# Peptides against a protein of PDB entry 3H8D, part 66

Target 1, 122 residues: chain A of PDB entry 3H8D
Amino acid sequence: DMKRQQRFFRIPFIRPADQYKDPQNKKKGWWYAHFDGPWIARQMELHPDKPPILLVAGKDDMEMCELNLEETGLTRKRGAEILPRQFEEIWERCGGIQYLQSAIESRQARPTYATAMLQNLL

## One batch from the design tools (peptide; aimed at target 1 P12)

Design b2_p29_3_s3 (made by RFdiffusion4, then SolubleMPNN; from b2_p29_3, 15 letters changed)
Fold by OpenDDE base, seed 4:
Structure b2_p29_3_s3 (fold): chain B 122 residues (1-122), chain C 122 residues (1-122), chain A 29 residues (1-29)
Amino acid sequence: as target 1 above (122 residues)
Amino acid sequence: as target 1 above (122 residues)
Amino acid sequence: SRREEEERRRREKRLEEWFAKRDYVPLDA
């Protein structure tokens, strides 16, 4: 089977409207990415004022990072890489299992490490 | 293919002889472990005063952690879990690739995620 | 090295631009 490295990243962000506010008034969001080898498999965004955004490869490609992992520079960005469980914990809490399952059932999900793992779980 | 979770851990230790010395005189070592699913695949020890110890499943079982991952409590020990690259960087620096390769060639290595990855690399 | 730092900067710029297109301002991780 394909031996691709699974790597996970997290970057905090703010909205442009908050860029020049006092720190206490800058509400942070969190961008999460799961890379299955060089390509993104899942993306997730936590926002301070709206529901989480869950994205899976194949279904949501237009909204996901199209850069390959090397192009992103994420592996060299200090503090960006996180443990698998740090991603999965939030993914699960935000309904990611159901989201990915639905994408698989509708034939919208591209096969990835994530789809394989989920199908092993179900 | 087997979808086992790869998890890596690091724990500092001091020499028994240093246990009651002043903090400045306690030289730290580092214990590293790679778990391929529930079972250890690689173990590595950095020592302040002697060469690194490299251990691979199958060859060095008697010197390695015999507890399954759950039994170790490592997943519940704050700060113990590390990123794959944090393990691999040290592993590579300490000659781990050659060590594991030799273990494979001598038929001493148990097949693990580590052996599979190395054989894909070579 | 200098080369490595320059390569890092180029990659980070690409990612920052990607974020900017989505109206996100990335912060230090």
Scores: peptide ipSAE 0.313, ipTM 0.628, DockQ to the pose 0.692
OpenDDE base, seeds 1, 2, 3, 5: peptide ipSAE 0.312, 0.312, 0.311, 0.312; ipTM 0.627, 0.618, 0.621, 0.610

Design b2_p29_4 (made by RFdiffusion4)
Pose (drawn by RFdiffusion4):
Structure b2_p29_4 (pose): chain A 119 residues (1-119), chain B 122 residues (1-122), chain P 29 residues (1-29)
Amino acid sequence: KRQQRFFRIPFIRPADQYKDPQNKKKGWWYAHFDGPWIARQMELHPDKPPILLVAGKDDMEMCELNLEETGLTRKRGAEILPRQFEEIWERCGGIQYLQSAIESRQARPTYATAMLQNL
Amino acid sequence: as target 1 above (122 residues)
Amino acid sequence: TETTVIELDPVTGEPTGVKRLTPKWELVH
């Protein structure tokens, strides 16, 4: 029913902007858009646990801008293939995280919940 | 979901003559493919030593890869799949819009998602 | 005109040894 689009933004800590390149610890931010709305958000950090977020339970913590208002389709190198998102998501325990949110009625139905419920 | 049937692939390559040369002397080229479902709709090659090759379905059937998407194994090759813009950027810089527009005007281009996309643009 | 090429690994850029005959992209055995 809707186009699935995935984005990745590598980042460094704000405190690392003026250190030498070898001292800049990298992280990665990810987003899965189910149409204009974000279904899953994922953050890999070099200094704390991975942040896994799903539509519904985590609306407050997730990016609140829809796809057009982010400008992500306009940023070079930002968009990634579905597998590049899914591989990282699975290695973070994302399947169990989304499943847990589904069973406790905290998950808003999206293409992502439909995929986990099907298989 | 016509868009979901669209798949794009890129294979970087070098000539055999450059196989054992230093990495800085390996003149790379790139082979590209746009699959409209099981069949190649557009094929593109950037070469280090000759003009770019642009091929469209219908007009260029003899020159294009004859295998369908599953027969190629490309969906199983690590790093081969690219986003539509990664194909389109190169296709445009090679004159691919003019090449596809001419094939449509000469009616040689077989209707595909690619011809449908160029027509919606015009 | 046919040309033989060697595929590179898309991730590493290293030669895979897989040869292709272009523009038909045929595997060279």

Design b2_p29_4_s1 (made by RFdiffusion4, then SolubleMPNN; from b2_p29_4, 16 letters changed)
Fold by OpenDDE base, seed 1:
Structure b2_p29_4_s1 (fold): chain B 122 residues (1-122), chain C 122 residues (1-122), chain A 29 residues (1-29)
Amino acid sequence: as target 1 above (122 residues)
Amino acid sequence: as target 1 above (122 residues)
Amino acid sequence: MKEIVVALDPVTGEPTGEQYELPQFKRVE
């Protein structure tokens, strides 16, 4: 649906234990979200000491952000919004295409802009 | 066409006459471009001392950027790429919706993501 | 798996003091 705005966000984070350490000793992670209109379509996390986490709507609803975009406050957080490519580049590197494809094939993925895009590209 | 990447860019400019003036005396303009894949779909200019300029592919080809996206080097210019909404917000404020609509109705507009979006929203 | 993290300012990189439960990104009060 072309009417829905595609918006992407990124929030860096650290572990609570690293909160008061020197910058060089803080292990950073990143939380990513793709919102298809008000609702999340994809979510992704980069962690310093474990594999990336990929989540897609429909399949991973219980683990994903349950707030609509406005409720998250992300649109009001300076620097949180990122370009589509900034999300997609990481998504691709983390195997997101394959992950989403599998979710579609297994009938687990909720139709979103992301699923439509993939089905259009394949 | 969902396969084509939508990318938006913004470049500030100053008038040649202001080139060597003090910062406070330099009137800045802004050049905006929407690329639908490799080719420009919309172009927009904000000028300090004249009305905004709105240009749409098909209608205004002779006045628009003639280079494909890669040729422009914009993708390699730090800070040039902007979020879709950053373009659209200005586009809307400048009457871009009406401008593009008129171009479509007069059969002057080349079909692009922009025309498709508008036709989808109306 | 859920974990609590401390959000950083996306621009400055400094801790904001906000804690979130991931992956849900639910703020911890």
Scores: peptide ipSAE 0.385, ipTM 0.652, DockQ to the pose 0.767
OpenDDE base, seeds 2, 3, 4, 5: peptide ipSAE 0.383, 0.381, 0.383, 0.378; ipTM 0.662, 0.642, 0.657, 0.658

Design b2_p29_4_s2 (made by RFdiffusion4, then SolubleMPNN; from b2_p29_4, 12 letters changed; failed a check: too like the target's own chain)
Amino acid sequence: MEEEVVELDPVTGEPTGRKRRLPRFEEIK

Design b2_p29_4_s3 (made by RFdiffusion4, then SolubleMPNN; from b2_p29_4, 12 letters changed)
Fold by OpenDDE base, seed 1:
Structure b2_p29_4_s3 (fold): chain B 122 residues (1-122), chain C 122 residues (1-122), chain A 29 residues (1-29)
Amino acid sequence: as target 1 above (122 residues)
Amino acid sequence: as target 1 above (122 residues)
Amino acid sequence: MEEVVVELDPVTGEPTGRKLRFPRAEEVK
């Protein structure tokens, strides 16, 4: 149920092509994840040179992290966990509300904390 | 060295989209791993609705299990460990020999028990 | 298909060299 703990994480990344370049030449991206209990509910990726990628459970399962929260090791990664609002602010800026809404309306979204909150919001 | 114990494992998995479906509607996949001592040498995934995925150490490190054997808990999972031939039979059917050979020839494969055996075979 | 990226440590900035990928094992295994 929605009693599950909601946890949010952010990890920086670089492109494979940049991994052997000088730090100044490595263009940074950001990986974000929202876990509803042990399972991912939303994922988004900010890339330095392409549009943001938004992913929601049910619809985008094949492209999302397939590890449960424990398996990711994110809870043990210093500096990875972020506040809910730190996720939501970026999510909103990227059009996440509309994206999730469309997934719900098309019956593609799996029910999660995120879907429940949005449905309460609308 | 090649003195390390070679251990092979197989675990079934279900797609995230099928996690909450009735058992009859859960299409099964299979995850296979070859560990050369503590570290993974080969990994493959059989999916119900897409081509097999073959992965070899060095070339595909980013997509392979990042846990050492101990961390996976596979040695503690009843029925997970399989015989070498049970892995190799599937590996061969999926074109694993050619895949690994190409990785060796392109200098992408990290030396492992698997590369050594193949190099002895050819 | 998933895009392959090089994860960095959020504090040090050093590459971790991994992708968050592991199948969802059935409970029976």
Scores: peptide ipSAE 0.215, ipTM 0.554, DockQ to the pose 0.184
OpenDDE base, seeds 2, 3, 4, 5: peptide ipSAE 0.202, 0.212, 0.213, 0.207; ipTM 0.538, 0.561, 0.549, 0.536; seed 3 fails the geometry check

Design b2_p29_4_s4 (made by RFdiffusion4, then SolubleMPNN; from b2_p29_4, 13 letters changed)
Fold by OpenDDE base, seed 1:
Structure b2_p29_4_s4 (fold): chain B 122 residues (1-122), chain C 122 residues (1-122), chain A 29 residues (1-29)
Amino acid sequence: as target 1 above (122 residues)
Amino acid sequence: as target 1 above (122 residues)
Amino acid sequence: MKEEVVELDPVTGEPTGRRYLLPQFKLVE
């Protein structure tokens, strides 16, 4: 549904073991989410010491955020919401296009704004 | 075209007469723009002492930004780009839905992402 | 795979005191 709001969020995180270290010794990661209306469409994680994690609705539902957007509280976290391009730039860099395309081709991806836009772009 | 990037911008302005006044005496306005790909789709201005100005592509071309997005330099102005909802919230508050709808019904509006989304929403 | 992380304030970068399980983004109580 084209009238659904596309909203993107990013939350930085650290490992529990780094919590009380000096700032330069805290290795940051980032959790990203794309919500297509109230429901998550894509999720992505950048970690300081392992490969990026890419997740798409339908294929990876068991690993993705199970809360609707309102329940996450993300819209109320100052600085959490990001521009679409801020998500897409990282998504593309991490191989997200290929990942989602593969999920579509294998019929694992749930139809979302993300799947529709990818198919429009191709 | 659904593959066109929708980008939103906001630039504050002050009246020339207020330029050299103390900060508390400078009444700020805001210039808003929605670009559908390289070309502007909607423009909006909040003024401190007069009604909001709403402009839509096709109907108001002569009053709107004539530069393509790249030419404006907006993408390179730190803090200028805003979230879609940051534009839409103000647009709706200023009567933008009715304004654009009227422009569509009078066949004055150029087809844009904005017109398409409005017709999807209705 | 789940991992417990400490949330940082997106603006200040300071720990918020909240812990989440990733990738689900489930708050640890």
Scores: peptide ipSAE 0.301, ipTM 0.638, DockQ to the pose 0.752
OpenDDE base, seeds 2, 3, 4, 5: peptide ipSAE 0.298, 0.296, 0.298, 0.300; ipTM 0.638, 0.631, 0.636, 0.639

Design b2_p29_5 (made by RFdiffusion4)
Pose (drawn by RFdiffusion4):
Structure b2_p29_5 (pose): chain A 119 residues (1-119), chain B 122 residues (1-122), chain P 29 residues (1-29)
Amino acid sequence: KRQQRFFRIPFIRPADQYKDPQNKKKGWWYAHFDGPWIARQMELHPDKPPILLVAGKDDMEMCELNLEETGLTRKRGAEILPRQFEEIWERCGGIQYLQSAIESRQARPTYATAMLQNL
Amino acid sequence: as target 1 above (122 residues)
Amino acid sequence: NTPAGDYIEIDAEEEEADIEIYPFRFSAR
């Protein structure tokens, strides 16, 4: 029913902007858009646990902007294939995280919940 | 979901003559494919030593890869799949829009998602 | 809340397939 689009933004800590390149610890931010709305958000950090977020339970913590108002489709190198998102998501325990939110009635139905519920 | 049937692939390549040269002397080229479901709709090759090759379904059937998407194994090759814009950027710089527009005007281009996309643009 | 928050963004490295020797099975005939 809707186009699935995935984006990745590598980042460094604000405190690392003016250190030498070898001292800049990298992280990665990810987003899965189910149409204009974000279904899953994922953050890999070099200094704390991975942040896994799903539509519904985590609306307050997730990016609130829809796809058009982010400009992500306009940024070079930002969009990634579905597997590049799914591989990282699974290695972070994302399948169990989304399943737990589904069973406790905290998950908004999206293409992502439909995929986990099907298989 | 016609868009979901669209799949794009890129294979970087070198000539055999450059196989054992230093990495800086390996003149790379790139082969590309746009699959409209099981069939190649557009094929594109950037070569280090000759003009780019642009091929469209219908007009260029003899020159294109004959295998369908499953027969190629491309969906199982690591790093081969690219986003539509990664194909389109190169296709445009090669004159692919003019090449596809001409095939459509000469009626040689078989209707595909690619011809449908160029027509919606015009 | 915005993409990536207050973090400093850096360029993403692109993923690419291994180099093949040309011609190969998908090359133009």

Design b2_p29_5_s1 (made by RFdiffusion4, then SolubleMPNN; from b2_p29_5, 10 letters changed)
Fold by OpenDDE base, seed 3:
Structure b2_p29_5_s1 (fold): chain B 122 residues (1-122), chain C 122 residues (1-122), chain A 29 residues (1-29)
Amino acid sequence: as target 1 above (122 residues)
Amino acid sequence: as target 1 above (122 residues)
Amino acid sequence: KVPAGDYVEVEAEEEEAETEIYPFRLSPK
């Protein structure tokens, strides 16, 4: 049901080698997730020193968060939840539209809010 | 129509006397707004040295933002938009439920998403 | 005015979650 609550989250991260450096010397990455109801629909990682990682449900399940939203604790993590646009802006910038479109066309994507929205857009 | 987009915003502010002080010496307040579609439904101000100000559409129109959402520029202001819960948590803490309820009971509140939600809760 | 009165608006700060060390429990292993 596309009437499920859509919730978005972001968590900054650093490399293990940077954990004891001064803040200015820590290269931050960002982990992003889109939950379509209790289950993840899209996941994205921005790394400081490698290409972005884009993941979509159905295709990339083995590499995505396997916990339901409640199990993640994200809803209880201060500052973790973000606005839809804060996710989508980065998703689009990283080529997420094309990535999800290809997953749909190859029949690898699980139907989600994201697939429905994309199919409505095209 | 209660299907209008609900959007929430927060802007920090300081007193004019503090604008040239060091950051640690600036007493911050916070301005909050809930827009029900293009028009404000609730406004709230947290001040460092006086009680919170709670305002509801219909009752407090003369003290509230008179600009529609697009006119405010809030949607284009980085960091201004917040999650619904980021507004509601403060609203509740400041006695907003009781304030809006009283405005409804006195027939001073304009019907909004907020009034509808409150009436559903009670 | 936002806010009402003679107050001075300051830049909004985006709230960010505390930084994790990668990989963490929600990231790919």
Scores: peptide ipSAE 0.425, ipTM 0.789, DockQ to the pose 0.645
OpenDDE base, seeds 1, 2, 4, 5: peptide ipSAE 0.420, 0.421, 0.422, 0.424; ipTM 0.790, 0.790, 0.790, 0.791

Design b2_p29_5_s2 (made by RFdiffusion4, then SolubleMPNN; from b2_p29_5, 11 letters changed)
Fold by OpenDDE base, seed 2:
Structure b2_p29_5_s2 (fold): chain B 122 residues (1-122), chain C 122 residues (1-122), chain A 29 residues (1-29)
Amino acid sequence: as target 1 above (122 residues)
Amino acid sequence: as target 1 above (122 residues)
Amino acid sequence: RRPAGDYVEVEAEEEEAETEIYPFKLSPK
């Protein structure tokens, strides 16, 4: 339903090997999630030493968050929730539009707000 | 229309008299705005040395931002846009619910998303 | 009317969540 709340989250992270290093030696990454109502629609990860990871519902379910939004605790994590544009800006830079488009064309994507918006955009 | 985009903004500020002082001597305040579509519905100011200022459309128009959302440049100001809850949390703490309720009861408030939501809440 | 407030704007700071260790597990709180 197009009435589902769209919520976006971002969590900065470090690598396990960096957790005991000095702050200047900790390379930061960012984990992103888009929830279409209770369920994840897109996930994205910016890593310091490898290409961005883009994940879309239906195609990448086994690599994405399996928890519903309430189960994640993201709504209760201070500073985790971000504006839609803060997600979409990075998503676009990482080639997320093309990635999701390919998932739709290959029939690997499940319908979400993200797929619906892309269909309107193209 | 209940379909208007609700957007919230926050800008930290210092007093004009403090602009040339050392950082430790600059008392910080926060300016908040709620836009119901293109027009402001609520404004709030946290000042370091005086009570919070609460302003609602219809009642306080002469003290509020007169610019439409596009004219403000807020949408283009990095870090200015905030989540609804980040506005509402402070609004509630400052007595904003009661302030808006009084403006409705006195027929001073113009109808906005804020007035509609309050009518559903009470 | 006033365009905003009688103040000097400073740069807005973006709130960021605390840094986690990857991979991290999300859980209810």
Scores: peptide ipSAE 0.389, ipTM 0.767, DockQ to the pose 0.491
OpenDDE base, seeds 1, 3, 4, 5: peptide ipSAE 0.386, 0.382, 0.387, 0.388; ipTM 0.767, 0.766, 0.767, 0.766; seed 5 fails the geometry check

Design b2_p29_5_s3 (made by RFdiffusion4, then SolubleMPNN; from b2_p29_5, 11 letters changed)
Fold by OpenDDE base, seed 5:
Structure b2_p29_5_s3 (fold): chain B 122 residues (1-122), chain C 122 residues (1-122), chain A 29 residues (1-29)
Amino acid sequence: as target 1 above (122 residues)
Amino acid sequence: as target 1 above (122 residues)
Amino acid sequence: RVPAGDYVEVEAEEEEAETEIYPFELSPK
C-alpha cells in the first residue's frame, strides 16, 4: 500500500580499528535506510575508503536488514531519523536511481514506495 | 487546503552580547517554525533565561515571521529543516496544545493544518 | 527579524545519532 509511512534513518559508523583512536583519526561512514511501512525498501552505506553500497528490497534481501522497523530500535534512537531529502540526495549521488532502475528492469526489485516513485520520475 | 506540504524548521540563536564570548559562555536559544504550505502556521522560541514564546497564525501575526517560506531561505539553509516530531515534542512540552486550543476557542487562530490536527486530537 | 527580538543566528547543527562500530547489527552481513 502506497499509503504506508515512509521513514528514513542514518547511523554514523567507524571501523573497529578506529574506535580507540583520537577523533581526528576516526574515518566516519554512514549507514542509511528507507523504510516503506514496517520493512526496509532501500539501504545504503557510505564508506570513507571504498565505493558506496546500494541495496534494494527484493534484489538484495540477503544482505539487507531483516528486522522490521520496530525491531531495529531506530525510531527510539536519538538523531537517527532523517528527512526524505537527506536520504535521497545521497542516494542520487551514489547512483541509486540507476541501481534501482536496473533492479526493476531485471524483475529483481520488490515493489515498494521507492520503485513506484522511480517509475513516476522516469 | 489540508493537502499542503507541512515543513518544520529550527534555527539556533544566541544573544548579541554573547556572540564574541567563548562557546561555554554563549547561552543558546532555538527558533522553531511550522509552515503550512508557503505560510507560517506556528512559531516557537526556546530561550535559556526566559519562558518559551509560542505563536500561532491569526492570533500572533504581528509578532511572527511575515515572509513566505521561499522568502525566508530556510529551505536552502543546511540543517534548518527538521522532522515534524522534532517540532511537536517541544511544542507539546511548552504548552503549545493548550495555547493553540485557547486561540481556537477565542476565534483568534487562523485555520491551518495545526488547528485541524488539534481538533482531531481533542 | 527572526527570531523575535535582536538575536544572532548561529549555524544550525544537524542532529546526528551516536556513532556505531562497523559492522553492527543493521549493517550488511
Scores: peptide ipSAE 0.400, ipTM 0.794, DockQ to the pose 0.633
OpenDDE base, seeds 1, 2, 3, 4: peptide ipSAE 0.395, 0.394, 0.396, 0.388; ipTM 0.794, 0.794, 0.793, 0.794

Design b2_p29_5_s4 (made by RFdiffusion4, then SolubleMPNN; from b2_p29_5, 10 letters changed)
Fold by OpenDDE base, seed 1:
Order: sequence, then C-alpha cells, then structure tokens
Structure b2_p29_5_s4 (fold): chain B 122 residues (1-122), chain C 122 residues (1-122), chain A 29 residues (1-29)
Amino acid sequence: as target 1 above (122 residues)
Amino acid sequence: as target 1 above (122 residues)
Amino acid sequence: KRPAGDYVEVEAEEEEADLEIYPFPLSPK
C-alpha cells in the first residue's frame, strides 16, 4: 500500500471589497490546505478581520475544497506548496489539535493522515 | 528509533568575480543540501558556467558541508528550506540516481536516508 | 572544504503564491 503523499499549500487572499484598494489597504488572509493523497484532509483560513477557520475532513466537507488535488491546480501554482511544518505551526497555534481531536471523539472526522498522526501523539 | 527528519535546503549564490557587477551580469548558481537528521546526506550545486556537481555522504565528505544542520543556520535562514520534491527533481535531472547508485555499488556511500530510498526503489 | 567553494550567497527570494480574491474557486491551471 503506497504511502499517500502529504502535501500542503498556502494561498494568500484579499477580500473582494479590497480588490481595488491601494496595496497598503489590502488586508491579506491566508488559505491553507493539507492534502492526504488526492483528497483534502484539513483546511485552515486566516482572515484579517475574523477568527481563524479550521476545517477537517468528514466533519466540515461541505465547507472544504471538493476538488481533488490535481483538479485544484495547486501543484502547478508557483509558491503555493509549503513545508509540512509551515502548515502545522499555524494549525497548532489556531487550536487545530483540539479541533481535530474533538472531531475524532465525536466520530465526525474522516480517517486521514491527520487523524492518524494525532492518534499517534495522544 | 525516532525517524531522522529529512530536510532540504537551497541557497542561491554568485561567483565572487560577479559580486560587484550589475544585477543583470550576476550569474546565479544554486547550492542544494539534503540533511538526514543533523548531517548532510547529499549536496548538489548548479553552476551557471559548469556542469552540476553531485556529492554524496561517505564518498565526497571532503567536498561537502562539514557543519551539522544547526551549525549551518539554514533552518533559520528565510527561504532556504525547500520541499523534498524540489530537491529530488533537480537531483534526478542531474543524474543523481546513477551517481548515488554507483557510490553504493563501489562501497563509497555512507548509509543515509538517500541510500535507503534508492535501495527501496531498485 | 574544497577551495573552489568560494561562493557569495545572495538572499533567497521568498516565493509566495500570487494573491487571490476570496472566496476563490480552485480551478485546473
């Protein structure tokens, strides 16, 4: 059973309302994704004006990327792919461990690399 | 036995003779390193005016980085750390597979993550 | 260290992805 490749991505974004503002007035957010093989396992959004959004596969599927990794074009988007630690550092800081743990305990989380890693840590 | 962390780095460089030239006249090279835990396993150099240099631990120790990973400061150098695939793609393109294979067959290569991966592939 | 390793390091450019508009659909590119 070939180990599914874990790939992490980060996309900076601005709000539609800031699109035409001067660069200094564009508040950046950051969209993060963890793909466990072809499918998203975790998604995270840092917004400039609201709390972080944490999403985990199984629990939050309706709010997460529904495209497979190849369909997203993320692998071809320059600067989009990030190191695992660049994702995990933010995930941890935003309470992602507790969020995923709660999703596992509530039986809402789909088994992924992320759930497996958490279960190995606890 | 804790799996040694595999970390990859890339540093752009210029020739000393180009240091004071206009930006358009500075030919960039790229220095690459693969660290298998604290020690370098592979090193690669893309030069603007000569063939790529491939170096593997055991065989080429005298020509490779002799500092441990922490001593290099690479982990603290912004933009230096790269994805495994960003290293491997260039390594493969430069004939690194054959180079490492030959070093293994000649019993010159020190066992590393790189040698183990190659031995799993072949 | 080989003497020929006299390289001058230059600053690594941070490669960030281009700015997108949120919410954004991911599309094949």
Scores: peptide ipSAE 0.320, ipTM 0.754, DockQ to the pose 0.384
OpenDDE base, seeds 2, 3, 4, 5: peptide ipSAE 0.317, 0.314, 0.315, 0.317; ipTM 0.757, 0.755, 0.758, 0.755

Design b2_p29_6 (made by RFdiffusion4)
Pose (drawn by RFdiffusion4):
Structure b2_p29_6 (pose): chain A 119 residues (1-119), chain B 122 residues (1-122), chain P 29 residues (1-29)
Amino acid sequence: KRQQRFFRIPFIRPADQYKDPQNKKKGWWYAHFDGPWIARQMELHPDKPPILLVAGKDDMEMCELNLEETGLTRKRGAEILPRQFEEIWERCGGIQYLQSAIESRQARPTYATAMLQNL
Amino acid sequence: as target 1 above (122 residues)
Amino acid sequence: DEATERFEQWMREREMIIDEEELERHAEE
């Protein structure tokens, strides 16, 4: 029904902007858009646990801008293939995280919940 | 979900003559493919030593890869799949829009998602 | 995979050596 689009933004801590390159610890921010709306959000951090977020339970914590108002389709190197998102998501325990949110009635139905419920 | 049937692939390559040269002397080229479902709709090659090759379905059937998407194994090759923009950016710089527009005007281009996309643009 | 071998044979007939290292870097990205 809707186009699935995935984005990745590598980032460094604000406290690391003026250290030498070898001292800049990198992280990665990810987003899965199910049409204009984010279905899943994922953050890999060098200093704390991975942040896994799903539409519904985590609306408050997730990026609140829809796809057009982010400008992500306009940023070079930002868009990634579905597998590049799914591989990281699975390694973070994302399948169990989305499943747990589904069973406890905390998950808003998206292409992501439809995929986990099917298989 | 015609867009979901669209798949794009890129294979970087070198000539055999450069196989054992220093990494800085390996003149790389790139082979590209746009699959419209099971069949190649556009094929593109950047070469380090000759003009770029642009091929479209219908007009260029003899020159294009004859295998369908599953027969190639490209969906199982690590790093081979690219986003549509990664194909389109190179296709445009090679004169691919003019090449596809001419094939459409000469009616040589077989209707594909690529010809449908260029027509919606015009 | 036979299907991959067929495609790689086709690349070799076109006098092309696939840059597997560059592909692996793309996959790791």

Design b2_p29_6_s1 (made by RFdiffusion4, then SolubleMPNN; from b2_p29_6, 13 letters changed)
Fold by OpenDDE base, seed 1:
Parts: C-alpha cells; structure tokens; sequence
Structure b2_p29_6_s1 (fold): chain B 122 residues (1-122), chain C 122 residues (1-122), chain A 29 residues (1-29)
C-alpha cells in the first residue's frame, strides 16, 4: 500500500549478562526494524557473538516484534529512527535480499512494502 | 522508478544581509530538497521573513537546484540528510500536497516519485 | 513512555537489553 509510511529503526542493545558490567565489557549489538505502516515488515539483529539474524514478515512472525509501531514507542525515542538506506545497507550486507527472495518463492513471506520493492527490482 | 532512492536533505541558511551580524541577529531559514534518484523532485524553503516557498520539478525548474545529487555534495555533508517524514511533515504543513496536485492537474509537473505517490494517495 | 517500556520488555524476552547510553549518544550525533 503506497499510503503506508515506511519507517526504520535501530536500537543498540547489550546482553542481559552484561548490563551491570563496565561499559568496556558490554558487548554491543543492534536491533533493526522496518515498519510498513503500523506493522513490522523486516527485522534484523546484529549480535556481538553470533551471526546476524534476518527475519521477514509471514515467515518469521514468531520471532519478530509483535507490537505495532505505536505500541513500541520507537517513534518517540530520540535516536531510534534511521534512514531507509541505513537499514538497507546492513540488510543487503547480511544477505537480506536473498533471504527475502527465498521467503517469497517459498510462499512464506507476507506481502509487505519490502516484498513489493524486491519484486520490482528483480 | 522503484529503483531510484528517495533522499531528503535540509540545510539551514541565513540571509545575506545577516551574514556579518551577531548570531542572535541572524535569522535562520531552512532549505529542503527531495531527490528522486539523482534529480531533485521537490524543493522547499522556509524563510524567516516571508512565506514558505514550495517548488516542484517541471513547474519550477528555473528556481530549483540545477545540480544533481552527486554534484550538490549533500550526501557528504554531515547532518544534511533527513528522514522522509521530516521533509513530508513540513511539506504538508506548507500546503505542499495541494501545490503538487495543482501542478499535476495543470500538466506542469514532471513525473517524479512525489507525483506518483500523490497520485496513489488521491 | 509506557509503550517504550513494553518494547524494552519484549527485547529483553529475546535476550536483548536496550543500551540507552548508546542510544542517547547516537541521538546527539
């Protein structure tokens, strides 16, 4: 739906085990989300100690943020919102295009702005 | 073209007459641009002493930035790039939707991502 | 923000704790 806003967010995180350690001993990760309107379309996690995790709506719903955009409070968190390209650069580097394509081909992906964009590019 | 990046920029400016005044006496304006791929699609100017200026490709080419995105150097200027919504909020408040719509209806607007989006919304 | 608190809790359920210091630092950039 061309009427839906595409909004992207990034949240730095640490592991629960590190939350009480000195800053230098806190391993930093990054949580990314692409919201197509109120609902998440893609999620991505960069962890300090394991490979990146890519998630797409439909296929990975159980692992993705279940809160709608308003419920996350992300739009009200200064520094959380990022530019589309800031998401896409990492997404592409992590193999997100192939991941989403596979989800589409396997009929696991829920139609989103992301799936539509990919189908336009291929 | 769904393959073209939509990028938005904002640059603060002061009036030439104020350039040598004390900071408190420099009235700040804002220059906004929406680039559809390499070419500008919309331009907007918030002036401290006159009404906002709205410009759309095709109609207002002579008043808009003539440089392509790469030539502007905006992508290399820290803090210049803004979120789509940061542009759109101001655009909408200034009557940009009506302005662009009128340009489309009068056949003055060059087709851009902005015109396409508007046509999808109306 | 209560919504953000709920989001924080969701992240924690996935073994991720928001690094607010880092987030605030980025907000200032």
Amino acid sequence: as target 1 above (122 residues)
Amino acid sequence: as target 1 above (122 residues)
Amino acid sequence: DEALRRFEAWLESRDMVIDYEALEERARE
Scores: peptide ipSAE 0.296, ipTM 0.623, DockQ to the pose 0.515
OpenDDE base, seeds 2, 3, 4, 5: peptide ipSAE 0.043, 0.293, 0.294, 0.294; ipTM 0.581, 0.615, 0.627, 0.611

Design b2_p29_6_s2 (made by RFdiffusion4, then SolubleMPNN; from b2_p29_6, 16 letters changed; failed a check: too like the target's own chain)
Amino acid sequence: SPELEKFEAWLKSKDKVIDEEELRKRAEE

